Peptides against a protein of PDB entry 4ASU. Designs and how they scored, part 264

Target 1, 270 residues: chain A of PDB entry 4ASU
Amino acid sequence: ATLKDITRRLKSIKNIQKITKSMKMVAAAKYARAERELKPARVYGVGSLALYEKADIKTPEDKKKHLIIGVSSDRGLCGAIHSSVAKQMKSEAANLAAAGKEVKIIGVGDKIRSILHRTHSDQFLVTFKEVGRRPPTFGDASVIALELLNSGYEFDEGSIIFNRFRSVISYKTEEKPIFSLDTISSAESMSIYDDIDADVLRNYQEYSLANIIYYSLKESTTSEQSARMTAMDNASKNASEMIDKLTLTFNRTRQAVITKELIEIISGAA
Target 2, 83 residues: chain B of PDB entry 4ASU
Amino acid sequence: FTFASPTQVFFNSANVRQVDVPTQTGAFGILAAHVPTLQVLRPGLVVVHAEDGTTSKYFVSSGSVTVNADSSVQLLAEEAVTL

## One batch from the design tools (peptide; made by RFdiffusion4, then SolubleMPNN)

Design b2_p25_6_s2 (from b2_p25_6, 10 letters changed)
Fold by OpenDDE base, seed 2:
Structure b2_p25_6_s2 (fold): chain B 270 residues (1-270), chain C 83 residues (1-83), chain A 25 residues (1-25)
Amino acid sequence: as target 1 above (270 residues)
Amino acid sequence: as target 2 above (83 residues)
Amino acid sequence: SAAEALEAAVRAALEAVAARAAAAR
């Protein structure tokens, strides 16, 4: 490689490193906020799931319609965040299909669709876009919940799949159940809950769905920002290593050029 | 007893004597060993009676309340403020 | 969007850097 080529590469990599460092800082700031906001959101979301855990709601075997909601975002450069969710969605969809269930998919965030569109396009009901630019709010979750409920797809049960935040270096893809109003209303285990009218239960279920979606969005966001911060840090380090290697190569090549020029001068070939 | 909004936690697995909640079907008090029920909150006053005799008041906008068979209670408000 | 284009460019650049780093090993 010529000195010019090496210099061009050095400049390019240095620019990339500046970008990755900047992105790291942005991700770090968003992560710090997301983590703070996740604390109450987790209590809230886990509280909403408590009914389903305690009531042990079972879907009858004759019920065949299953909804999978994958939660991620529109933004890349965050390691395996999106692929992890998509992988679990694929696995779940395959298992359900093998069990003779009808499977429909909802993607929260465009990245889910981007990964699954070729293999699962016919199973997609809707994809929610513009996820991840701003922190998710309960209002956002409510909009998603309402749109889902108004989609006209009469599912019996479902699964919401998202990345749960563990630490700055760790997340886990989780699955939580979603039940239709009909499934909850007909569940034998719900018989212990007294004085529940149909309107109350419907409204309750709407809140429950919004709550779970909100929770999943907060977990996903925190996981994503953390993963992005790590990914950008790694990219910055890799760029640094490459800069060092190229700098050494530049210095060696420069010395060789100088030596060659000196030899040419001494030999009278100049 | 857990009482939270999406943005704030007021009680997390706490023991309380009584919680008064405003529901769409009417306000009621949740006591120890209350029968399992599901309710939806209407805008109104939540009153938490602690075991030490202290009373805390909150305004809630909407949400849900769950009383489980194990006597656990989840009060989940969309918005809540201390009064 | 400009943001998507930037992200794509950064991704491509990062992939190129990673590929080169792997080849240099």
Scores: peptide ipSAE 0.025, ipTM 0.844, DockQ to the pose 0.013
Fold by OpenDDE base, seed 4:
Formats: C-alpha cells, sequence, structure tokens
Structure b2_p25_6_s2 (fold): chain B 270 residues (1-270), chain C 83 residues (1-83), chain A 25 residues (1-25)
C-alpha cells in the first residue's frame, strides 16, 4: 500500500472512530433516561401481567390461531438485539406450526420485518415503523394495541417477544402471553372472577394489551440503548487498534520510501 | 397493593387498609380479603387508607384495577397524580 | 433517510474494520 493509501485509510478510520464515540455518548444518554423510565414501567407492566400469572389462563388445544408480536426498533448498530428477538420469533413460530397452530406475526420496528420478510412474509399482519427515534410512550403502545385489535385477525392466544433489560451488559429475550377476550372469558381459571361485565372485561383486556406492549417497549428500548452503547464502545476500541496498526504500517512504509530514495540518490539512478 | 402509572409508582406491594377506587360500574372500596374482581377505572379520586391511619388522595384518568384471590391488588392508571 | 444512510455507512465501515482486524490476526 502506498503512503497515500494508508493515510486515506487512517483518516477514514479516525472519522469513523469520532462517529462511534459520538454515538456511544448519545446511546449512553438515551440509556440513562430509558433506565430511569423503565423502573416505573416495569412495576406497571408486571402488575398488568399479574392476572395472567395468577389465573394460569389456558388456551384450549382446539384453538389454533396464535399471534406473535416481536418488539424491537427501526435502528441498527445495537449488536444482537434484533436478531435475538427474530430468533425467538422463528423458534416460536416453528413450534406452533408443528403443533398445528396458525401463526401470524406483528413486528414492532422495521428491523423485525427486515430479518423475517423473506421467510415469513405471508405470516406478517403488520409492521409498525418509526420505532426507536423517541422514547416510547403509553400513547404509542395504545396505538399499537388498537391497531392489533382492529386488524381483524381473531387470535386465540399470542406471544409478545422482547428483550428484557437485566443490566448495562445483559439482556434476555423473553416471551409474555397475550390472550384474546374470548380466551380470557372462557378460561376456567377465571371463574373466581365471575360476574364481571362483558364490557368491563373487554375494556380491561384492551388496557392489559396496551400495558404489556408499553412494558415491552420500555424493556426493549433500555436493552437496545445499552447494547448500542456497548457496540459503539467496541467499535471505537477496534478503530483505535486499527489506527495503531495502520500508523505502524505508515511509519514502516515511510522509512522504506526514504531508504529507497536515498539509495537512488547515492547510486545516481535518479 | 400496587398502584402505578406508566411513569410513576405510588405503592409497590404495600399493605394498606382500604383503597377507594372510581370504576365505570361505580366507586367501591377494596378491603382486606375482598372478593376477586376486575374493574376499569373512570376518571376520579383514588383514596388510599394506610394501616397507620394516613389517607392519601390521587386523581386518576383511566386504567384497571385487579383484586386477586390472594388479596393482591393492582391499580394501574394511565395517568395519576397526587393531590 | 440521512440517518439510515449514516447507519449503513457506519455499519459497513465497522464491519470492514472488524473483518480487517480479524484478517490481521
Amino acid sequence: as target 1 above (270 residues)
Amino acid sequence: as target 2 above (83 residues)
Amino acid sequence: SAAEALEAAVRAALEAVAARAAAAR
């Protein structure tokens, strides 16, 4: 490689390093906010799931329609955040199909669609885009919930798949159940909650869906920002190492050029 | 007793004496060993009576309330403010 | 979008950097 080529590469990598450092700082700020906002969201979301955990709602085996909601974002450069969700979605879809279930998919964030479109395009109901630019709000979750409920797909049971935040260096892809109104209303374990008005139950289910979506978005966002921060840090370190290597190569090449020029001068071959 | 909004937690697995909630079917008081029920909140006042005799008032917009068989209660408001 | 283009460029650059770093080992 010529000195010019090495210099150009050095400049390029240095610029990339500046970008990755900047992105790291942005991700760090977003992470800090997301983590703060996750604390109440987790209490809220876990509280919403308490019924389903305690009631042990079972979907009858004859019910075949299953909905998978994958939660991520539109934004890349966050390690395995999207692929982990997609992997779990694929696994779940395959297991359900093997069990004779009909599977439909909703993607929250464009990255899910990007990963699954080729293999699962026929199973997609809808993909929600413009996810991840701003912190998710309960309003956003409500919009998603409403669109799902109005999609016309009469699922019996569903799975919402998202990355649960554990720590700045750790997340876990998890699945939480979602149930249709019919499944909830017909569940034997719900008998202790008998004498609930049908309209009340419907409204309750709508809130429950919005609540779990909101929770999943908050978990996903926090996980994503932490993963992005880590990814950008790693990228910055890798860039630094490459800069060092290229700098050494530059110095060696420069010395070789100088030596060649000196030999040419001394030999009179110039 | 858990009382939270998406953005704020007021009570987390706390023991309380009584919680008065505004529901679409009417206001009701949740006491110890209340029968399991699911309700939807209407805009109104939530009154929490603590075991120490203190009373806290909150305004809620909408949401849900769950009373489980194990006497756990989840009051989940879309919006809630302390008064 | 400009943001997507930037992300793509950064990703491509990072992948190239990683590939080169791996090849140099």
Scores: peptide ipSAE 0.026, ipTM 0.852, DockQ to the pose 0.013
Fold by OpenDDE base, seed 5:
Structure b2_p25_6_s2 (fold): chain B 270 residues (1-270), chain C 83 residues (1-83), chain A 25 residues (1-25)
Amino acid sequence: as target 1 above (270 residues)
Amino acid sequence: as target 2 above (83 residues)
Amino acid sequence: SAAEALEAAVRAALEAVAARAAAAR
């Protein structure tokens, strides 16, 4: 490589490093906010799931329609955040299909669609875009819940798949159940809940769905920002190492050029 | 007893004496060992009676309340403020 | 969007850097 080529590469990598460092700082700021907002959101969301855990809602085996909701975002450069959710979705879809279930998919965030488009395009009901530019609100979750309920797909049971935040260096892809109104209303375990009006139950279920979606979005966002911060840090370090290597190469090449020129002068071959 | 909004936690697995909640059918009091029920909240006043005799008041916009067989209660409001 | 274009450019650049680093290993 010529000195000019090395210089051009150095300039390019230095610019990339500046961008990755900047992105790391932005991700760090968003992470700090997301973690703070996740604390109440987790209590709220886990509280909403308590009914399903305590009531032990069971879907009859003859019921075949299953909905998978994958929660992610539109934004890349966050390590395995999207691929982990997609992998779990694929695994769940395959297991359900092997059990003779019909599977439909909802993607929260465009990256889910991007990964699953080739293999699962026919199973997608809807993909929600513009996820991850701003922190998710309960209003956003309510819109998603409403769209799901209005999708026309009469699922019996579903799974919401998202990355649960553990720490700044760790997340885990998890699955939580969602149930249709019909499944809840027909569940034997719900008989202990006295005199529930059908309209009350419908409204309750709408809140529950919005609540779990909101919770999943908050977990996902916190995990994503943490992963992005780590990814950008790693990218910055990799760029730094490459800059060092290229700088050494530049210096060696420059010395070789000077030596060659000196030899040409001394030999009279110039 | 858990009482939270999406953005704030007021009670997290706390022991309380009584919680008065506003529902679409009216207000009712949740005592210890209340029968399991599901309700939706209407805009109104929530009153929490602590075991120590203190009373806290909150305004809620909407949401849900769950009373489980194990006497656990989840009061989940879309918006809530301390009064 | 300009942000998406930047992200794509950064991703492509990072991939190129990673590929070059792997080739130098």
Scores: peptide ipSAE 0.023, ipTM 0.851, DockQ to the pose 0.013; fails the geometry check
Fold by OpenDDE base, seed 3:
Structure b2_p25_6_s2 (fold): chain B 270 residues (1-270), chain C 83 residues (1-83), chain A 25 residues (1-25)
Amino acid sequence: as target 1 above (270 residues)
Amino acid sequence: as target 2 above (83 residues)
Amino acid sequence: SAAEALEAAVRAALEAVAARAAAAR
């Protein structure tokens, strides 16, 4: 490589490093906010799931319609955030299909669709786009919940798959159950709940779905921003190492050129 | 007893004496060993009576309340403010 | 969006850097 080529590469990598450092800082700021907002969201979301855990709602085996909601975002450069969700979605879909269930998929965020489109396109009901640009709000979750409920797909049970935040360096892909109104209303375990009006139960379920979606979005966002911060840090370090290597190569090449020129001068071959 | 909005936690697995909630069907008080029930909140006043005798008042917009068989209660409001 | 375009560009650049780093090994 010529000195000019090395210099051009150095400049390019230095520019990339500047970008990755900047992105790291942006991700760090978003992470800090997301983590703060996750604290109440987790209490809220876990509270909403408490009924399902305590009531031990079971779906009859004859019910075959299963909905998988994968939660991620539209944004890349966050390590395995999207692929982890997609992997679990694939596994779950395959297991359910093997059990004779009908599986439909909803993607929250375009990245899920991008990963699963080739293999699971026929199973997708809808993909929600424009996820991850702004912190998710309860309004956003409500919109998703409403669209799901109005989709016309009469699922019996479902799973919401998302990355739960553990720490700045760790997330875990998890699954939480979702149930249709019909499944809840017909569940024997719900008999202990007295005087539940059908309209009340419907409204309750709408809130529950929105709550769970909101929670999942907050967990996902926090995990994503943390992972992005880490990814950008790693990229910056890799760029630094490459800069060092290229700098050494530059210096070596420069010396070789000088030596060659000197030899040419001394030999009279110029 | 858990009482939270999407953005704020007021009570997290706390022991309380009584919670008065505004529901679409009417206001009711949740006492210890209340029968399991599900309700939807209407805009109104939530009153939390702590074991120490303190009373806290909140205004809520909408949401849900769950009373479970194990006496756990989840009050989840879309919006809530301390009064 | 400009942000998406930037992310795509950065992704492509990072992938290129990673590929080059892998080729240099």
Scores: peptide ipSAE 0.024, ipTM 0.849, DockQ to the pose 0.013

Design b2_p25_6_s3 (from b2_p25_6, 8 letters changed)
Fold by OpenDDE base, seed 2:
Structure b2_p25_6_s3 (fold): chain B 270 residues (1-270), chain C 83 residues (1-83), chain A 25 residues (1-25)
Amino acid sequence: as target 1 above (270 residues)
Amino acid sequence: as target 2 above (83 residues)
Amino acid sequence: AAAAARAAAVRAALEAAAARAKAAR
């Protein structure tokens, strides 16, 4: 490599390092907000899931239609955030198919579609784009919930798959159940709940769906911003190490060029 | 008793004497050891009666309330404000 | 009629929330 080649590469990597450092700071600010907003959202979302945990709602084995909602975003450069969700979606879809279930997929965020489109394109009902530019709101969850409710797709059971935030260095891909109105209304374990009108139960389930989606979006966002911050930090460190290596190579190459020029002067003067 | 909105927590696994909620079917008072039930909220007043006799009032929009067999209660409002 | 009105309340709230979210985009 010539001194010019090394210098060009150094300039390129230094620019990448500046970009990754800037992106780290942006991700850090978004993470700090997301973590703060996740605190109430987790209480709220876990509260919405409490019925399903406490009632031990079982889906009958004869039920065949299963909906998978994968929650992520459109934004890259966040490590394994999207691939973790997509892997679990694939695993779940394969397990359900092996059990003779019909599987349909909703993708929240374009990255899920990008990963699964080639292998599962026929199973996708809808993909929600423009996810991850701004913090998710309950209204954003309501858009997704309403689209599902208005889709006319009658599922028996569903799964929502998302990254649960653990810490700045850790997330876990998790699954939570989504039940259809028919599954809830027919569940024997629901018999203990007194005087539930069918209209009340429908309204409750529609609200619960929005709640669970909202919760999943908040967990996903916090996990994503944290992972992006880490990924950008790692990229900045890797760029630093490469700058150091190339700087050493530049210095050695410069010395070799000078030595060669000196030898050429000495040998040509002879 | 848990009472939260998407953006704020008012009670988290607290013990309370009574919670009055505005349901679509009418006013509903949740006492200790109330039978399991599910209700949907209408816009209105939530009144939380603490064990110490303190009464807190909230205005809520839409939402849900769940009373479970274990006497746990989840009050989830889309929007809620302290009054 | 009252049951139908009750049945629409959460849906209307979700629609309103969704409308706010769309307007904020």
Scores: peptide ipSAE 0.289, ipTM 0.924, DockQ to the pose 0.701
Fold by OpenDDE base, seed 1:
Structure b2_p25_6_s3 (fold): chain B 270 residues (1-270), chain C 83 residues (1-83), chain A 25 residues (1-25)
Amino acid sequence: as target 1 above (270 residues)
Amino acid sequence: as target 2 above (83 residues)
Amino acid sequence: AAAAARAAAVRAALEAAAARAKAAR
């Protein structure tokens, strides 16, 4: 490599390092907000899941229609956030297909569609774009819930797959169940609940769906911002190490060029 | 007893004496060890009676209330404001 | 009629929340 090539590469990597440092700071600010907003959202979302966990609602094996909701975002540069969700979705879809179930997919965030398009395109009902630019609201969850409810797709059971936040350095891809009204209404464990009007139960289920989606969005967002902060930090460190290596290479190459020029001058070959 | 909105927590696994909720079927008082039930909220007043005798009032919008067999209660409102 | 009106209330709230979210974009 010429001195000019090394210098050009050094300039490029220094620019990348500046970008990654800036992105780290932006991710850190978004993370701090997301973590604050996750605290109430987790209590709220876990509260919405409490019925389904405590009632041990099971879908009969003869029921064939399964919905997978993958929760992520449109935004890259966040490590394994998207691939983790997509991997879990693929695993779940394969297991359900092996059990003879029909699988449909909803993608929250364009990255899910981007990863799964080639292998699962025909299974997608809808993909929600413009995810991850702003913090998710209950209204955003309501949009997703309403789109599902208005799709006319009658599922028996579903799985919502998202990254649960653990710490600034840790997330876990998790699955939570989504049940149809029919599955909830037919569950033997629901017989102990008093005053179950079918209309009340429908309203409850629709609200619960929005709540669970909202919770998943908040967990996903917090996980994503923390992972992005870490990824940008790692990218900045890797850029620093590469700058150091290239600087050493530049110095060695410069010395070799000077030595060569001196030899050419002394030999009269210049 | 858990009472939360998407953005705020009012009670998190707390012990309470009674919670009065505005359900779509009417006013409903949840006592300790109430029978399992599911209801949806109408806009109205929630009144929480703590074990210490304190009473807190909240205005809620839409939402749900769940009383489970284990006596756990989840009151989830879309919007809630302390009064 | 009252049951149908009640069944519409949560849906209407979700629709209103969704409308607010769309308007804020």
Scores: peptide ipSAE 0.161, ipTM 0.917, DockQ to the pose 0.719
Fold by OpenDDE base, seed 3:
Structure b2_p25_6_s3 (fold): chain B 270 residues (1-270), chain C 83 residues (1-83), chain A 25 residues (1-25)
Amino acid sequence: as target 1 above (270 residues)
Amino acid sequence: as target 2 above (83 residues)
Amino acid sequence: AAAAARAAAVRAALEAAAARAKAAR
């Protein structure tokens, strides 16, 4: 490589390092906000899931329609965040298909569609775009819930797949159940709940759906910002190491050029 | 007893004496060992009676209340404000 | 009538929340 080529590459990597450092700081600020907003959202979301955990709602095996909601965002540069969700969605869809279930998919965030479009395009009901620009709100969850409720797609059971936040360095892809109104109303374990009007149960379930979606969005966002911060830190370190290596190569190449020029001068071959 | 909105937690696994919730059938008091039930909230007043005798009032916009067989209660409001 | 009115309240709240979210975009 010429000195010019090395210098050009050094300049490029230094610019990348500046970008990755800036993105790290932005991700850190978003992470700190997301973590603060996740604390109440987790209590709220876990509270909404408490019924399903306590009532041990079971879907009959003869029921065949399964909905998978994959939760991520539109934004890249966050390590394995999107691929982890997509991998679990693929595994779940394959297992359900092998069990003779009909699988439909909702993608929250364009990255799910980008990963799954070739293999699962026909299974997508809808993809929600513009996810991850701002922190998710209950209104954003309500949009997704209402779209599902108004889609006319009758599912028997569903799952919401998202990254649960553990720490700055750890997330886990998890699944939470989504039940249809028919599944919850017919569950034997629900018989202990007295005086449930069918309209009350419908409304409760619609609200619960929005709550679970909201919770999943908050977990996903916190996990994503943390993973992005880590990814940008790693990219900045890798850029630093490459700058050091290229600087050494530049210095060696410069010395070789000087030595060549000196030999040419001494030899009179110039 | 858990009482939360999407953005705020008021009670998290707390012991309370009674919670009065606004339902469309009327306000009802949730006591210790209340029968399992599911209800949806109308806009109105939530009153939490703590074991220490403290009474806290909240306005809620909408939501749900769940009373489970284990006497755990989840009060989930879309919006809630302390009064 | 009371059950239908309850049904309407949560859905209306979700719709209002969704409308606010759409207006904020």
Scores: peptide ipSAE 0.220, ipTM 0.920, DockQ to the pose 0.738; fails the geometry check
Fold by OpenDDE base, seed 4:
Structure b2_p25_6_s3 (fold): chain B 270 residues (1-270), chain C 83 residues (1-83), chain A 25 residues (1-25)
Amino acid sequence: as target 1 above (270 residues)
Amino acid sequence: as target 2 above (83 residues)
Amino acid sequence: AAAAARAAAVRAALEAAAARAKAAR
């Protein structure tokens, strides 16, 4: 490589390092906000899931329609965040298909579709775009919930798959159930709940859906911002190491050029 | 007793004497050992009677309330404010 | 009539929340 080539590469990597450092700071700020907003959202979302955990709602085996909601975002540069969700979705879809279930997919965030479009295109009902630019709100969850509720797709059971935040260095891809109104209405374990009007139960399930989606978005966002912060830190470190290596190569190459020029002068070849 | 909105937690696994909630079917008082039930909130006043005798008032919008067999209660409001 | 009105209330609340979210975009 010429000195000019090395210099050009050094300049490029230094610019990348500046970008990755800046992105790290932006991700850190978004992470700190997301973590604060996750605290109440987790209480709220876990509270909404409490019924399903306590009632131990079982879907009858004869029920064949299963909905998978994969939750991520549109935004890359966050390590394995999207691939982890997509991997879990693929695994779940394969298991359900092997069990003779019909599987349909909703993607929250364009990255899910980007990963799964070739292999699962026919199973996608809808993909929500413009996810991850702003912190998710209950209104954003309501948009997704309403789209599902208005889709006319009748499912028996569903799975919402998202990254649960554990710490700044850890997330886990989790699955939470989504039940149809028919499934919850017919569940034997619901018999302990006193005279629930069908309209009340429907309304309750519509809220529950929005609540669970909201919770999943908050967990996903916090996990994503944390993972992005880590990814940008790693990219910045890798860029630093490459700068150091290229700087050494530059210095060696410069010395070799000088030595060559001196030999040419001394030999009279110049 | 858990009472939360998407953005704020008011009670988290707290012990309370009574919670009065505005439901779409009417007024509903949740006492200790209330039978399991599910209800949907209407806009209105939530009154929490703590064990210490403190009464707290909240305005809630839409939402849900769940009373479980284990006497756990989840009051989940879309919006809630201390009054 | 009362059941129909109750059934519409949650949907309306979600729609209102969704509308607020769309307006904020």
Scores: peptide ipSAE 0.293, ipTM 0.923, DockQ to the pose 0.721

